# Designs tried in a protein design run: peptides against a protein of PDB entry 7SID. Part 94

Target 1, 151 residues: chain A of PDB entry 7SID
Amino acid sequence: LHMYLMLLKELPGEEYPLPMEDVLELLKPLSNVCSLYRRDQDVCKTILNHVLHVVKNLGQSNMDSENTRDAQGQFLTVIGAFWHLTKERKYIFSVRMALVNCLKTLLEADPYSKWAILNVMGKDFPVNEVFTQFLADNHHQVRMLAAESIN

## One batch from the design tools (peptide; made by RFdiffusion4, then SolubleMPNN)

Design b2_p22_7_s2 (from b2_p22_7, 14 letters changed)
Fold by OpenDDE base, seed 2:
Structure b2_p22_7_s2 (fold): chain B 151 residues (1-151), chain A 22 residues (1-22)
Amino acid sequence: as target 1 above (151 residues)
Amino acid sequence: SSREQELQERYDRVLNGEPVPL
């Protein structure tokens, strides 16, 4: 876990996007890691904070390539899982804050949710629709963070 | 597609909290 988290942390920002092939390699074990530590709030928060760089890389890539679609699918699967568990009230506010940041970054890359669509239990949820739900979050800091992206 | 099915299976494992070897 530690080594994997370090790799995610060292992911270059939007100024130096990684080749999509490298992004795919980093995403491959991600769902497994999330599954193992889904109940660990600190690990989940750390993962969500680090995958912000993945979103930035995805936004800089060619959306028409097979590798891009594959990376998008893997990433959105993880985000969808976090969102689903959030709806089930499994995560504290700090994890939800990190998730909102991920969603904000997704919307920056895809404002109209053309590809940023969460498939959860066989249903599609555009990220823009998902994001608006956090405006009504029970925690004031989550609401405030969500509201910052609107104005 | 087969890829979509694979992603769904991964998603289910995450939701169910099944231990998966790293």
Scores: peptide ipSAE 0.028, ipTM 0.606, DockQ to the pose 0.834
Fold by OpenDDE base, seed 3:
Structure b2_p22_7_s2 (fold): chain B 151 residues (1-151), chain A 22 residues (1-22)
Amino acid sequence: as target 1 above (151 residues)
Amino acid sequence: SSREQELQERYDRVLNGEPVPL
């Protein structure tokens, strides 16, 4: 786990996107890691903070690429799981803050949710619609963070 | 598609907490 988290942390920023093939390799174990540590708030927070770099890489790629679509699918599956567990009230505010940051970054790359759509339990949830739910979050800091993205 | 099914299965494992070997 530690080694994997370090790899995620050291991903280059938006100005120097990784080849999509490298992004795919990093995403392969992600769902498994999230599954194992789904109840560990600190690990989940760390993962969500680090995958911000993945979103930046995806946003700089050609959306018509099959590899890009594959990476998007793998990433959105994980985000969807975090979203679902958030709805089930499984995560504390600090984890939700990290998730909001991920969603915010997704909206910056895809403001109209053309590809940023979460599929949860067979239903599609565009990220822009999902994001608005955090405006009514129980924790004030989560609401404030979400509101900052609207204006 | 087969890929979509795989992604859904991964998602389900995350939610259900099934042991996943790394």
Scores: peptide ipSAE 0.024, ipTM 0.588, DockQ to the pose 0.783
Fold by OpenDDE base, seed 1:
Structure b2_p22_7_s2 (fold): chain B 151 residues (1-151), chain A 22 residues (1-22)
Amino acid sequence: as target 1 above (151 residues)
Amino acid sequence: SSREQELQERYDRVLNGEPVPL
């Protein structure tokens, strides 16, 4: 786990994007890691903080290739799971803060949710619509973080 | 598609908290 988290942390930003093939290799274990540590708030927060770099990498790619779509799909699967578990009240506010930051970054890369669509339980949820739900979060800091992106 | 099915199955494993190999 620690080695994997280290790799996530060391991902380059959008100014120096990784080849999509490398992004895919990094994303492949991610769902498994999230599954194993879904109940560990600290690990989940760390994962969400580090995948910000993945979003930036995906956003920098201007290619509509199969690998890009595959990477987007794998990433969005994980984000969708975090969002779903958030709705089930499985995560404390600090994890939700990290998720909001991730969603903000997604919206920066895809403001109109052209590709940033969460498929949860067979239904599609555009990230821009998902994001607005955090404006009504029970924790004031989460609401404030969500609100600052649209004000 | 087959890929979409794979992603859905992976998502379900995450949600259910099933032990998944790294």
Scores: peptide ipSAE 0.025, ipTM 0.610, DockQ to the pose 0.816
Fold by OpenDDE base, seed 4:
Structure b2_p22_7_s2 (fold): chain B 151 residues (1-151), chain A 22 residues (1-22)
Amino acid sequence: as target 1 above (151 residues)
Amino acid sequence: SSREQELQERYDRVLNGEPVPL
């Protein structure tokens, strides 16, 4: 796990995007890692913080390529899972903060939620709609972070 | 698609809490 997280951490951001093939290789085991550590708040927070770079990479890529769509799908699957578990009150505020940052970054890359759509339990939820729900989060810091994103 | 179905199954495994070996 530690080695994998270090690899995610070192993923270049928007200014230096990785080839989509490399992004895919990093994303492939991510859902499994999240599954194993879904109850560990610190690991989840760390994962969410690191995948911010993935969003930045995806935003700079050709969205029409098969690899891009695949990467988007894998990433959104993970985000969807975190969001779903958040709705079930499984995560503390610090994890929700990290999730909001991911959603914020997604909206910056895709303001109209053209591809940033979470599929949860067979239903589609555009990230812009999902994001607005955090404006009513129970924790004030989460609300504040979400509010900053719309300014 | 087959890929979309695979992603959904992976998602379900995460939600259902079934550990997947790395």
Scores: peptide ipSAE 0.025, ipTM 0.607, DockQ to the pose 0.740

Design b2_p22_7_s3 (from b2_p22_7, 8 letters changed)
Fold by OpenDDE base, seed 3:
Structure b2_p22_7_s3 (fold): chain B 151 residues (1-151), chain A 22 residues (1-22)
Amino acid sequence: as target 1 above (151 residues)
Amino acid sequence: MEREEELQKRYEQVLNGKPEPL
């Protein structure tokens, strides 16, 4: 786990996007890792903070390529899982903060949720609609972070 | 805040009974 998290941490940012093939290789084990450590708040927070770079990479790529669509799907699956567990009140505010940052970054890349759609239990949820729910979060810092993104 | 404290307490209980992450 620690080795994998270190690899995620060292992902290049928006200024130097990775080849999509490399992004795909990094995303392949991610869903399994998230599932295994779903109850570990610190691990979840760490993962969410690191995958911000993945969103930036996806936003800078050609969305018409098959590899981009595949990477996009893998990433959205993970975000959808975190959002689902958030609705079940499984995560503390610091994890929710990290999730909001991911959703915020997705909206910057896709403001109208053309491709940023979460599929949870067979239903589709556009990220722009999902994001508005955090404006009513129980924790003030989460609400504040969400509110900063609507301007 | 009460809910957050509850979640934190539950989290600590999980960690106390769980082996170190790989």
Scores: peptide ipSAE 0.024, ipTM 0.543, DockQ to the pose 0.034; fails the geometry check
Fold by OpenDDE base, seed 5:
Structure b2_p22_7_s3 (fold): chain B 151 residues (1-151), chain A 22 residues (1-22)
Amino acid sequence: as target 1 above (151 residues)
Amino acid sequence: MEREEELQKRYEQVLNGKPEPL
């Protein structure tokens, strides 16, 4: 876990995106890691904060490539799982804030949710629609973070 | 911090009740 989180943390920013092939390699174990630590709020928060770099990389990539679509799919699966568990009130506010930051970054890259669609239990949920739900979050900081992302 | 830790424990107990997809 430590080594994996370190790799995620050290991803380059939007200015210097990684090759999509490298992004894919980093995403491969992500679902398993998240599943193993789904009950650990601190680990989940850390993961979500670190994968912001992945979102930035995805936003700078060519959307026509097979690797990009694959990376998007793998990433959105993880985000969808976090969102699903959030709806079931399984995560504290700090994890939800980290998730909102991920969703915000996704919307910056895809404001109309052309590709940013969460598939949860066989149903599709566009991120722009999902995001608005956080405007009514029970925690004030989450609501504020969501609100500043729209205005 | 203490409040978050308490909430962490509550959620962990709930999550132990059934497998969650990720």
Scores: peptide ipSAE 0.022, ipTM 0.557, DockQ to the pose 0.053
Fold by OpenDDE base, seed 1:
Structure b2_p22_7_s3 (fold): chain B 151 residues (1-151), chain A 22 residues (1-22)
Amino acid sequence: as target 1 above (151 residues)
Amino acid sequence: MEREEELQKRYEQVLNGKPEPL
């Protein structure tokens, strides 16, 4: 876990995007890592904070490539799982804040949710609609973060 | 603060028995 998180943390941002092939290789174990540590909210928070770099890479890629679509799908599966558990009130506010930051970054890359669509339990949820729900979050800081991101 | 602590406890209890879809 530690080595994987270090690798994830050190990813280049928007200024120097990784080749999509490298992004795919990084994303392959991510779902399994999240599943293994789903009970550890600090680890979940850390993962969510670090995958911001992945979103930036996806936003700078050629959206027409098969590898891009595959990477988007793998990434959105993970985000969808975190959102699903958030809806079921499984995560504390600090994890929800990290998720909001991920969703914010997704909206910066895809403002109209053309590809940023979460599929949860066979249903599609555009990220812009998902994001709006955090404006009514029970925690003050989460609501503030969501509100600041919309402006 | 109390609410978040309660959520943390509930989270651990619910997820202890079976995996969640991640």
Scores: peptide ipSAE 0.022, ipTM 0.553, DockQ to the pose 0.054; fails the geometry check
Fold by OpenDDE base, seed 4:
Structure b2_p22_7_s3 (fold): chain B 151 residues (1-151), chain A 22 residues (1-22)
Amino acid sequence: as target 1 above (151 residues)
Amino acid sequence: MEREEELQKRYEQVLNGKPEPL
């Protein structure tokens, strides 16, 4: 876990995007890692904070690429799961804040949710719609963070 | 810090009650 998290942490950001193939390699174990540690708030927070770099990389890629769509799909599956569990009141505010940051970054890359769509339980949820729900989060810091993204 | 710990415990209890995706 720590090794994987370190790799995620060291991932280049928007200024230095990785080849999509490398992004895919990093995303491959992500779902499993998230699943294993879904009940660990600290790990989830750390994962969400680190995958911000993945979002930035995705935003700098050619959206029409097959590899890009694959990476987007893999990433959005993970984000969708975190969001679903958030709605189920499974994550503390610090995890939700990390999730909001991910969603914010997604919206920066895809403001109109052309590709940023979460599929949860067979239903599609555009990230821009999902994001607005955090404006009504029970925790003030989460609301503030969400609001800062649109103000 | 203390508040977060309390919340952590609360949410752990919630997690124990229902299977979740991921």
Scores: peptide ipSAE 0.022, ipTM 0.568, DockQ to the pose 0.034

Design b2_p22_7_s4 (from b2_p22_7, 10 letters changed)
Fold by OpenDDE base, seed 4:
Structure b2_p22_7_s4 (fold): chain B 151 residues (1-151), chain A 22 residues (1-22)
Amino acid sequence: as target 1 above (151 residues)
Amino acid sequence: SEREKELEKRYQQVLEGKPEPL
């Protein structure tokens, strides 16, 4: 876990995007890691904070490439799972804040949710719609973070 | 919030059962 998290942490940001192939390699174990530690708030927070770099990389890539679509799909699956568990009130505010940051970054790359669509339990949820729901989050800091993204 | 404190307490406790896949 720590090794993987370290790798995620060391990912270059938007300024220095990784090749999509490298992004895909990093995403491969992500779902499994998230599943194993889904109940660990600290790990989830850390993961969400680190995958911001993945989002930034995705935003800088050619959205029409097959690899980009694949990476987007894999990433959105993970984000969708975090969203689902958030809806089930499984995460504390700090995890939700990290998720909001991910969603914010997604919206910066795809403000109209053309590709940023979460599929949860067979239903599609555009990230812009999902993000709006955090404006009504129970925790003031989460609401504020979400609001800052809009204003 | 009280809910958040409860969540914090809960996840700090011994985990029961297998984690469900995401």
Scores: peptide ipSAE 0.024, ipTM 0.531, DockQ to the pose 0.053
Fold by OpenDDE base, seed 2:
Structure b2_p22_7_s4 (fold): chain B 151 residues (1-151), chain A 22 residues (1-22)
Amino acid sequence: as target 1 above (151 residues)
Amino acid sequence: SEREKELEKRYQQVLEGKPEPL
């Protein structure tokens, strides 16, 4: 886990995106890691903070390639899982804050949710619709963070 | 990258059965 988290943290910034092939390779074990530590709030928060770099890479890549679509799918699966568990009240506010930041970054890359669509339990949820739900979050800091992106 | 491939391989080896679905 530690090695993988460090690798995620070492992703380059938005100015220097990784090749999509490298992003795809990084994403392959991510779902399994998240699954293993789904009950660990600190690990989940850390993962969500680190995958912000993945969103930046995806947003700057050519969306027409097969590798891009595959990477998008794998990433959105993970985000969708965190959102799903959030709706089931499995995560504390700090994890939800990190998730909102991921969603905000997705909306910056895809404001109209053309590709940023979460598929959960066989249903599609555009990220812009998902994001709106956090405006009514039980925790005031989550609501405030969500509201910052509206104006 | 080769580093990412190696990490993937290592994690696949240490997984205890199939993870619980998210």
Scores: peptide ipSAE 0.023, ipTM 0.517, DockQ to the pose 0.086
Fold by OpenDDE base, seed 3:
Structure b2_p22_7_s4 (fold): chain B 151 residues (1-151), chain A 22 residues (1-22)
Amino acid sequence: as target 1 above (151 residues)
Amino acid sequence: SEREKELEKRYQQVLEGKPEPL
């Protein structure tokens, strides 16, 4: 776990996107890690903070690439899982803050949710619709963070 | 909030074993 989290932390920023094949290699174990540590708030927060760079990489890539579509799917599966557990009230506000940041970044790349769609339990949820629900979050800071993306 | 504090306490320990489905 610690080694994997370190690799995620060292991802380059938006100015230096990784090759998509490298992104795929990093995403492959992510679902398993998230599943294993789904009840660890600190690990979940750390993962969500670090995968922001993955979103930036995906948003700057050509979506017509097979590797891009595959990476997109794997990433959205993970985000969908965090969203689902958030709806079940399993995460504290700091984890929800990190999730909102991921969703904001997705909306910057795809404001109309053409490809940014979460599939949870066989149902599709466009990120732009999912995001609006955080405007009514119980925690003040989460609502404020969500509201910053409105303009 | 009180709920946030409770969640933090409950999830402080890392659980080992088979990962649960996402």
Scores: peptide ipSAE 0.023, ipTM 0.531, DockQ to the pose 0.053
Fold by OpenDDE base, seed 1:
Structure b2_p22_7_s4 (fold): chain B 151 residues (1-151), chain A 22 residues (1-22)
Amino acid sequence: as target 1 above (151 residues)
Amino acid sequence: SEREKELEKRYQQVLEGKPEPL
């Protein structure tokens, strides 16, 4: 886990995007890691903070390529899972804040949710719609972060 | 806030065995 998280942390951002093939290889084990540590709040927060780099990389890639679509799908599956567990009140506010930052970054890359759509339990949720729900979060810091991200 | 503290206590664990689908 530690080695994987370190690799994830060192992923280049928007300025120097990785080849999509490398992004795919990095994303392959991510779902399993998240599932295994889904109840560890600190690990989840760390993962969410580090995958911000993945979002930045995806935003700089050609969205028409098959590899890009595959990477987007794998990434959105993970984000969708965190969103789902958030709705089930499985995460503390600090994890939710990290998720809001991920969603904010997704909206910066895809403001109109053309590809940033979460599929949870067979239903599609555009990230735009998902993001606005955090304006009503029970924790004031989460609400504030969401509000600051809209404007 | 009290709920958040309880959640931290209850869910600070790692799943055992094969990971479940997300």
Scores: peptide ipSAE 0.022, ipTM 0.533, DockQ to the pose 0.055; fails the geometry check

Design b2_p22_8_s1 (from b2_p22_8, 8 letters changed)
Fold by OpenDDE base, seed 2:
Structure b2_p22_8_s1 (fold): chain B 151 residues (1-151), chain A 22 residues (1-22)
Amino acid sequence: as target 1 above (151 residues)
Amino acid sequence: SKREQELLENYLKVLGEENYFP
């Protein structure tokens, strides 16, 4: 876990994105890691904070390749799972804060949710619509974070 | 895609258990 999280944390910034092939390889174990530590709120928060680097890499890539679509799909699947469990009240506010930051970063890369769409149980949820739902979050800090992103 | 749907469904099944902190 720690080695994998270190790789996520130390990814190059937005100015120097990784090749999509490398991003795809990095995303492959992500679902498994999340599954193993799904009950640990702190680990989930850490994962969500670290995958911000992945979002930045995805946003800087050419959207025409099959590898890009595959990487986007892998990433959006993970985000969709966290969002789904959030809807089921499974995560504390600190995890939701981290998720909102991920969604905010996705919107910076794709403001109109052309590709940033969460498909959960066969239904499409554009991230821009998902994001606005956090304006009504039960925790005041989550609402504040969501609100400042729209202003 | 169908692959993404299957991946998500399987992932959600694994994550469906209660967390240590609600």
Scores: peptide ipSAE 0.079, ipTM 0.684, DockQ to the pose 0.229
Fold by OpenDDE base, seed 5:
Structure b2_p22_8_s1 (fold): chain B 151 residues (1-151), chain A 22 residues (1-22)
Amino acid sequence: as target 1 above (151 residues)
Amino acid sequence: SKREQELLENYLKVLGEENYFP
């Protein structure tokens, strides 16, 4: 876990994006890691914060690349799962904060949700629509973060 | 997409749909 988290944390920024092949390799174990540590929301928070670098890499890549689309799909699958469980009110505020940051970063890369669309149980949810729902979150810090992101 | 839907379903199964994050 610690090695994996370090790899996610140390991803290069937008100026020096990783090859998409490397991004894909980092995404492959993500679902399993989340599953293994699903009872540790601090780990989940850390994971969500670290995968922000993945979004930055995705935004700097050729959107027509097969690897880019594959990475987008795998990433959005994870975000969709977190979104689904958020709707079920199964996350503490700190995890929701991390999720909002991910969604914020997605919107910065794709403000019109051209590719940032969550497919949950056969239904499509554009991230820009999903994001606005956090403006009504029960926790004040989540609402404030969401409001800061939209303004 | 169909692929994304399959991935999500598999992910939720792995996590346990009735065993959510605490």
Scores: peptide ipSAE 0.078, ipTM 0.706, DockQ to the pose 0.257; fails the geometry check
Fold by OpenDDE base, seed 3:
Structure b2_p22_8_s1 (fold): chain B 151 residues (1-151), chain A 22 residues (1-22)
Amino acid sequence: as target 1 above (151 residues)
Amino acid sequence: SKREQELLENYLKVLGEENYFP
């Protein structure tokens, strides 16, 4: 776990995007890691904070590339799972904060949710619609973060 | 995507274990 988290942490920012092939390699174990440590709020928070760089990388890539679409799919699957569990109130506010930041970054890359769509249980949820739900979050800091991201 | 849906469903099944708690 710690080795994998270190790899995620050292991802370069949007100014220096990684080759999509490298992004894919990093994403492959992600769902398994999230599953193994789904009960650990701190690990989940850390993962969500680190994958912000993945979103930035995806946003700077050629969206028509097969590898880009694959990476988008792998990433959105994980985000969809976190979103689903959030609806079931499985995550504390700090994890939800990290998730909102991920969604915010997705909206910056795809404001109209052309590709940023969460498919959960066979149903599609555009991220721009998902994001607005956090405006009514039970925790004030989550609401504030969501509100600050509207403009 | 069918692949993405399958991955998500499998992931959620694991998360739905009886011994799961936040």
Scores: peptide ipSAE 0.075, ipTM 0.687, DockQ to the pose 0.237
Fold by OpenDDE base, seed 1:
Structure b2_p22_8_s1 (fold): chain B 151 residues (1-151), chain A 22 residues (1-22)
Amino acid sequence: as target 1 above (151 residues)
Amino acid sequence: SKREQELLENYLKVLGEENYFP
């Protein structure tokens, strides 16, 4: 876990995107890692903070590429899972804060939600629609972060 | 895609198990 998180943290930023093939390789174990540590709030927070780099990479990629679509799908699967568990109140506010930042970054990469759509239990949720729900979060800091991101 | 949706649903089923989140 530690080594994987380090690799995830050290990804280059938006200005220097990784080849999509490398992004795919990085995403392959991510779902399993999230599943194993889904009850560990600190690990979940760390994962969500680090995957911001993945979002930035996806936003700078060729959107018509098959590999891009595959990477987007794998990434959105993970985000969808975190969103689902958030709705079930499985995560503390600090994890939700990190998720909001991920969603914000997704919207920056795809402001019209062309590909940033969460499919949960067979239903599609555009990220912008999901994002606005955090304006009513029970924790004041989450509400504030969501509000600041919209403006 | 259908494959991605199935993967997500399976993943969520595992995460939503009652014995995991008592």
Scores: peptide ipSAE 0.084, ipTM 0.688, DockQ to the pose 0.254

Design b2_p22_8_s2 (from b2_p22_8, 8 letters changed)
Fold by OpenDDE base, seed 5:
Structure b2_p22_8_s2 (fold): chain B 151 residues (1-151), chain A 22 residues (1-22)
Amino acid sequence: as target 1 above (151 residues)
Amino acid sequence: SKREEELLKAYLKVLGEDNYFP
């Protein structure tokens, strides 16, 4: 876990995007790691904070690439699962804050949710629609973060 | 498709079968 988290944390930003092939390699174990630690709030928060670098890489890639679509799919699958568990009130505010930051970054890369779509229980939810629900979050810091993202 | 099936499997794996949180 620690090694994997370190790799995610040290991903280069938008100034030096990684080849999509490298992004895919980093995404391969993501669902497995998340499944193992889904009950650990602190680990989930850390994962969500670190995958922000992945979003930045995904947003700069060629959308026509098969590897890009594959990477987007794998990433959004995990985000969708976190969203699902959030709707079931499984996560504390700090995890929801991290999730909002992920969604915010996705919206910056894809404002019209052309590819940023979450599939939850077989139903598609564009991230821009999902994001607005955090404006009514029970925790004030989550609402504030969401509100800042809209402006 | 095979890809969609794998994504669904990954999704369900993260959710967990019983969706239990202590």
Scores: peptide ipSAE 0.466, ipTM 0.858, DockQ to the pose 0.464
Fold by OpenDDE base, seed 4:
Structure b2_p22_8_s2 (fold): chain B 151 residues (1-151), chain A 22 residues (1-22)
Amino acid sequence: as target 1 above (151 residues)
Amino acid sequence: SKREEELLKAYLKVLGEDNYFP
C-alpha cells in the first residue's frame, strides 16, 4: 500500500503530463487497493488526496483516444464507488473533504462534465450535479470547501 | 462490452459484496 501511495503522490501535475499508458498502469491497481481498504477512513482519505494528480493528467490528454477513455473510466469508477458509499453515509467528513477536492479538480478539468460522469448503480450522474450536493453537507467544513470551489 | 464489464467489476469490488462498514 505505502509503495503504491508514494507512486501516486509523486505523479507529476498538469504542467508535466505523463503518457496515458503510464497513467493506465498506475490506475490498474487502484480499484483493488480501494477495495481492500474501503473500510479504513484514513487510507481512503489518503488515496483520494493522491489521485488528484491523476485528474490533472487526464484532463490534459486527447479525449478521443482509447487509452484516455479507459483511464477516465477506471478513475471515475472508483470515484463513483466512493460517492456511492458517501451517499450511504459510510465516510466521515475528512474523507468527504478529500472527495470534494477530487470533484473540484474534475470540474476544473471538465467544467461542463463532458466526460466527468459518475456511474452509480447503472445511472449516470454528471460531476457538476454531484458536486452541488456537498453544498448541503452536514459538516460545516465540507460545505465551506464546496462553496470555496465554486467561488 | 468487455471494458464495461471490467469497470462494473471494479465498481462492485470497491463497494464490497456485503457493503459492510464496522
Scores: peptide ipSAE 0.474, ipTM 0.865, DockQ to the pose 0.468
Fold by OpenDDE base, seed 1:
Structure b2_p22_8_s2 (fold): chain B 151 residues (1-151), chain A 22 residues (1-22)
Amino acid sequence: as target 1 above (151 residues)
Amino acid sequence: SKREEELLKAYLKVLGEDNYFP
């Protein structure tokens, strides 16, 4: 786990995106790692904070590429699952904060929600619409962060 | 599709079968 998290943390920024093939390799174990540690709030928070770099890489790629679509799909699947669990009140505020930041970064990469769409239980949710849910969050800091992301 | 099926499996793995959180 720690080695994988380190790799995610050390991803290059938006200025120097990785080849999509490398992004795909990094995404392959992501769902498994999340599955194993879904009950660990601290690990989930860390994962969400580190995958911010993945979003930046995805945003710099050609959306028409098959590899790009595959990478986006794998990434959004995990994010969608975290949001699903959030709606089921499985995560404390610090994890929800990290998720909002991740969604904010998605909107920065895809302001028009061309690909930033979460599929949860067979229903599509544009990321922009997801923030509306966090505006009603029980924790004031989450509400504030969500509001800032909309503006 | 096969890809969609794999994504669904990944989604369900993260959710967990019983979706229990202590």
Scores: peptide ipSAE 0.472, ipTM 0.865, DockQ to the pose 0.458
Fold by OpenDDE base, seed 3:
Structure b2_p22_8_s2 (fold): chain B 151 residues (1-151), chain A 22 residues (1-22)
Amino acid sequence: as target 1 above (151 residues)
Amino acid sequence: SKREEELLKAYLKVLGEDNYFP
């Protein structure tokens, strides 16, 4: 876990996007890591904070390739699962804030939700629609963070 | 498809079977 988190943390930002093949390799173990530590709030928060770099890389891609679709799919699957668990009130506010930041970054990269769509229990939810739900979050800091993204 | 099946498996892994959180 430590090594994986360090790799995510050291990823280049939007200024230097990685090849999609490299992004895909980084995403391969993500679901497994999340699965192992789904009950650990601190680890989940850390993962969500570090995958922001991945979001930026996914948004910079102008190529509609199979690798791009695959990478987007793998990433959105994990985010969708985190959101699903959030709806079930499984995560504390700090994790929800990290998730909001991920969704914010997705909206910045894809404001019309062309690809940023979460599939939860077989239903599609555009990130734009998902994001607005955090405006009604029970924790004031989460609401404020969500509101800052809209205004 | 095969890809969709793998994504579903990944999704279910994160959710967990018992969905228990301390």
Scores: peptide ipSAE 0.472, ipTM 0.866, DockQ to the pose 0.451

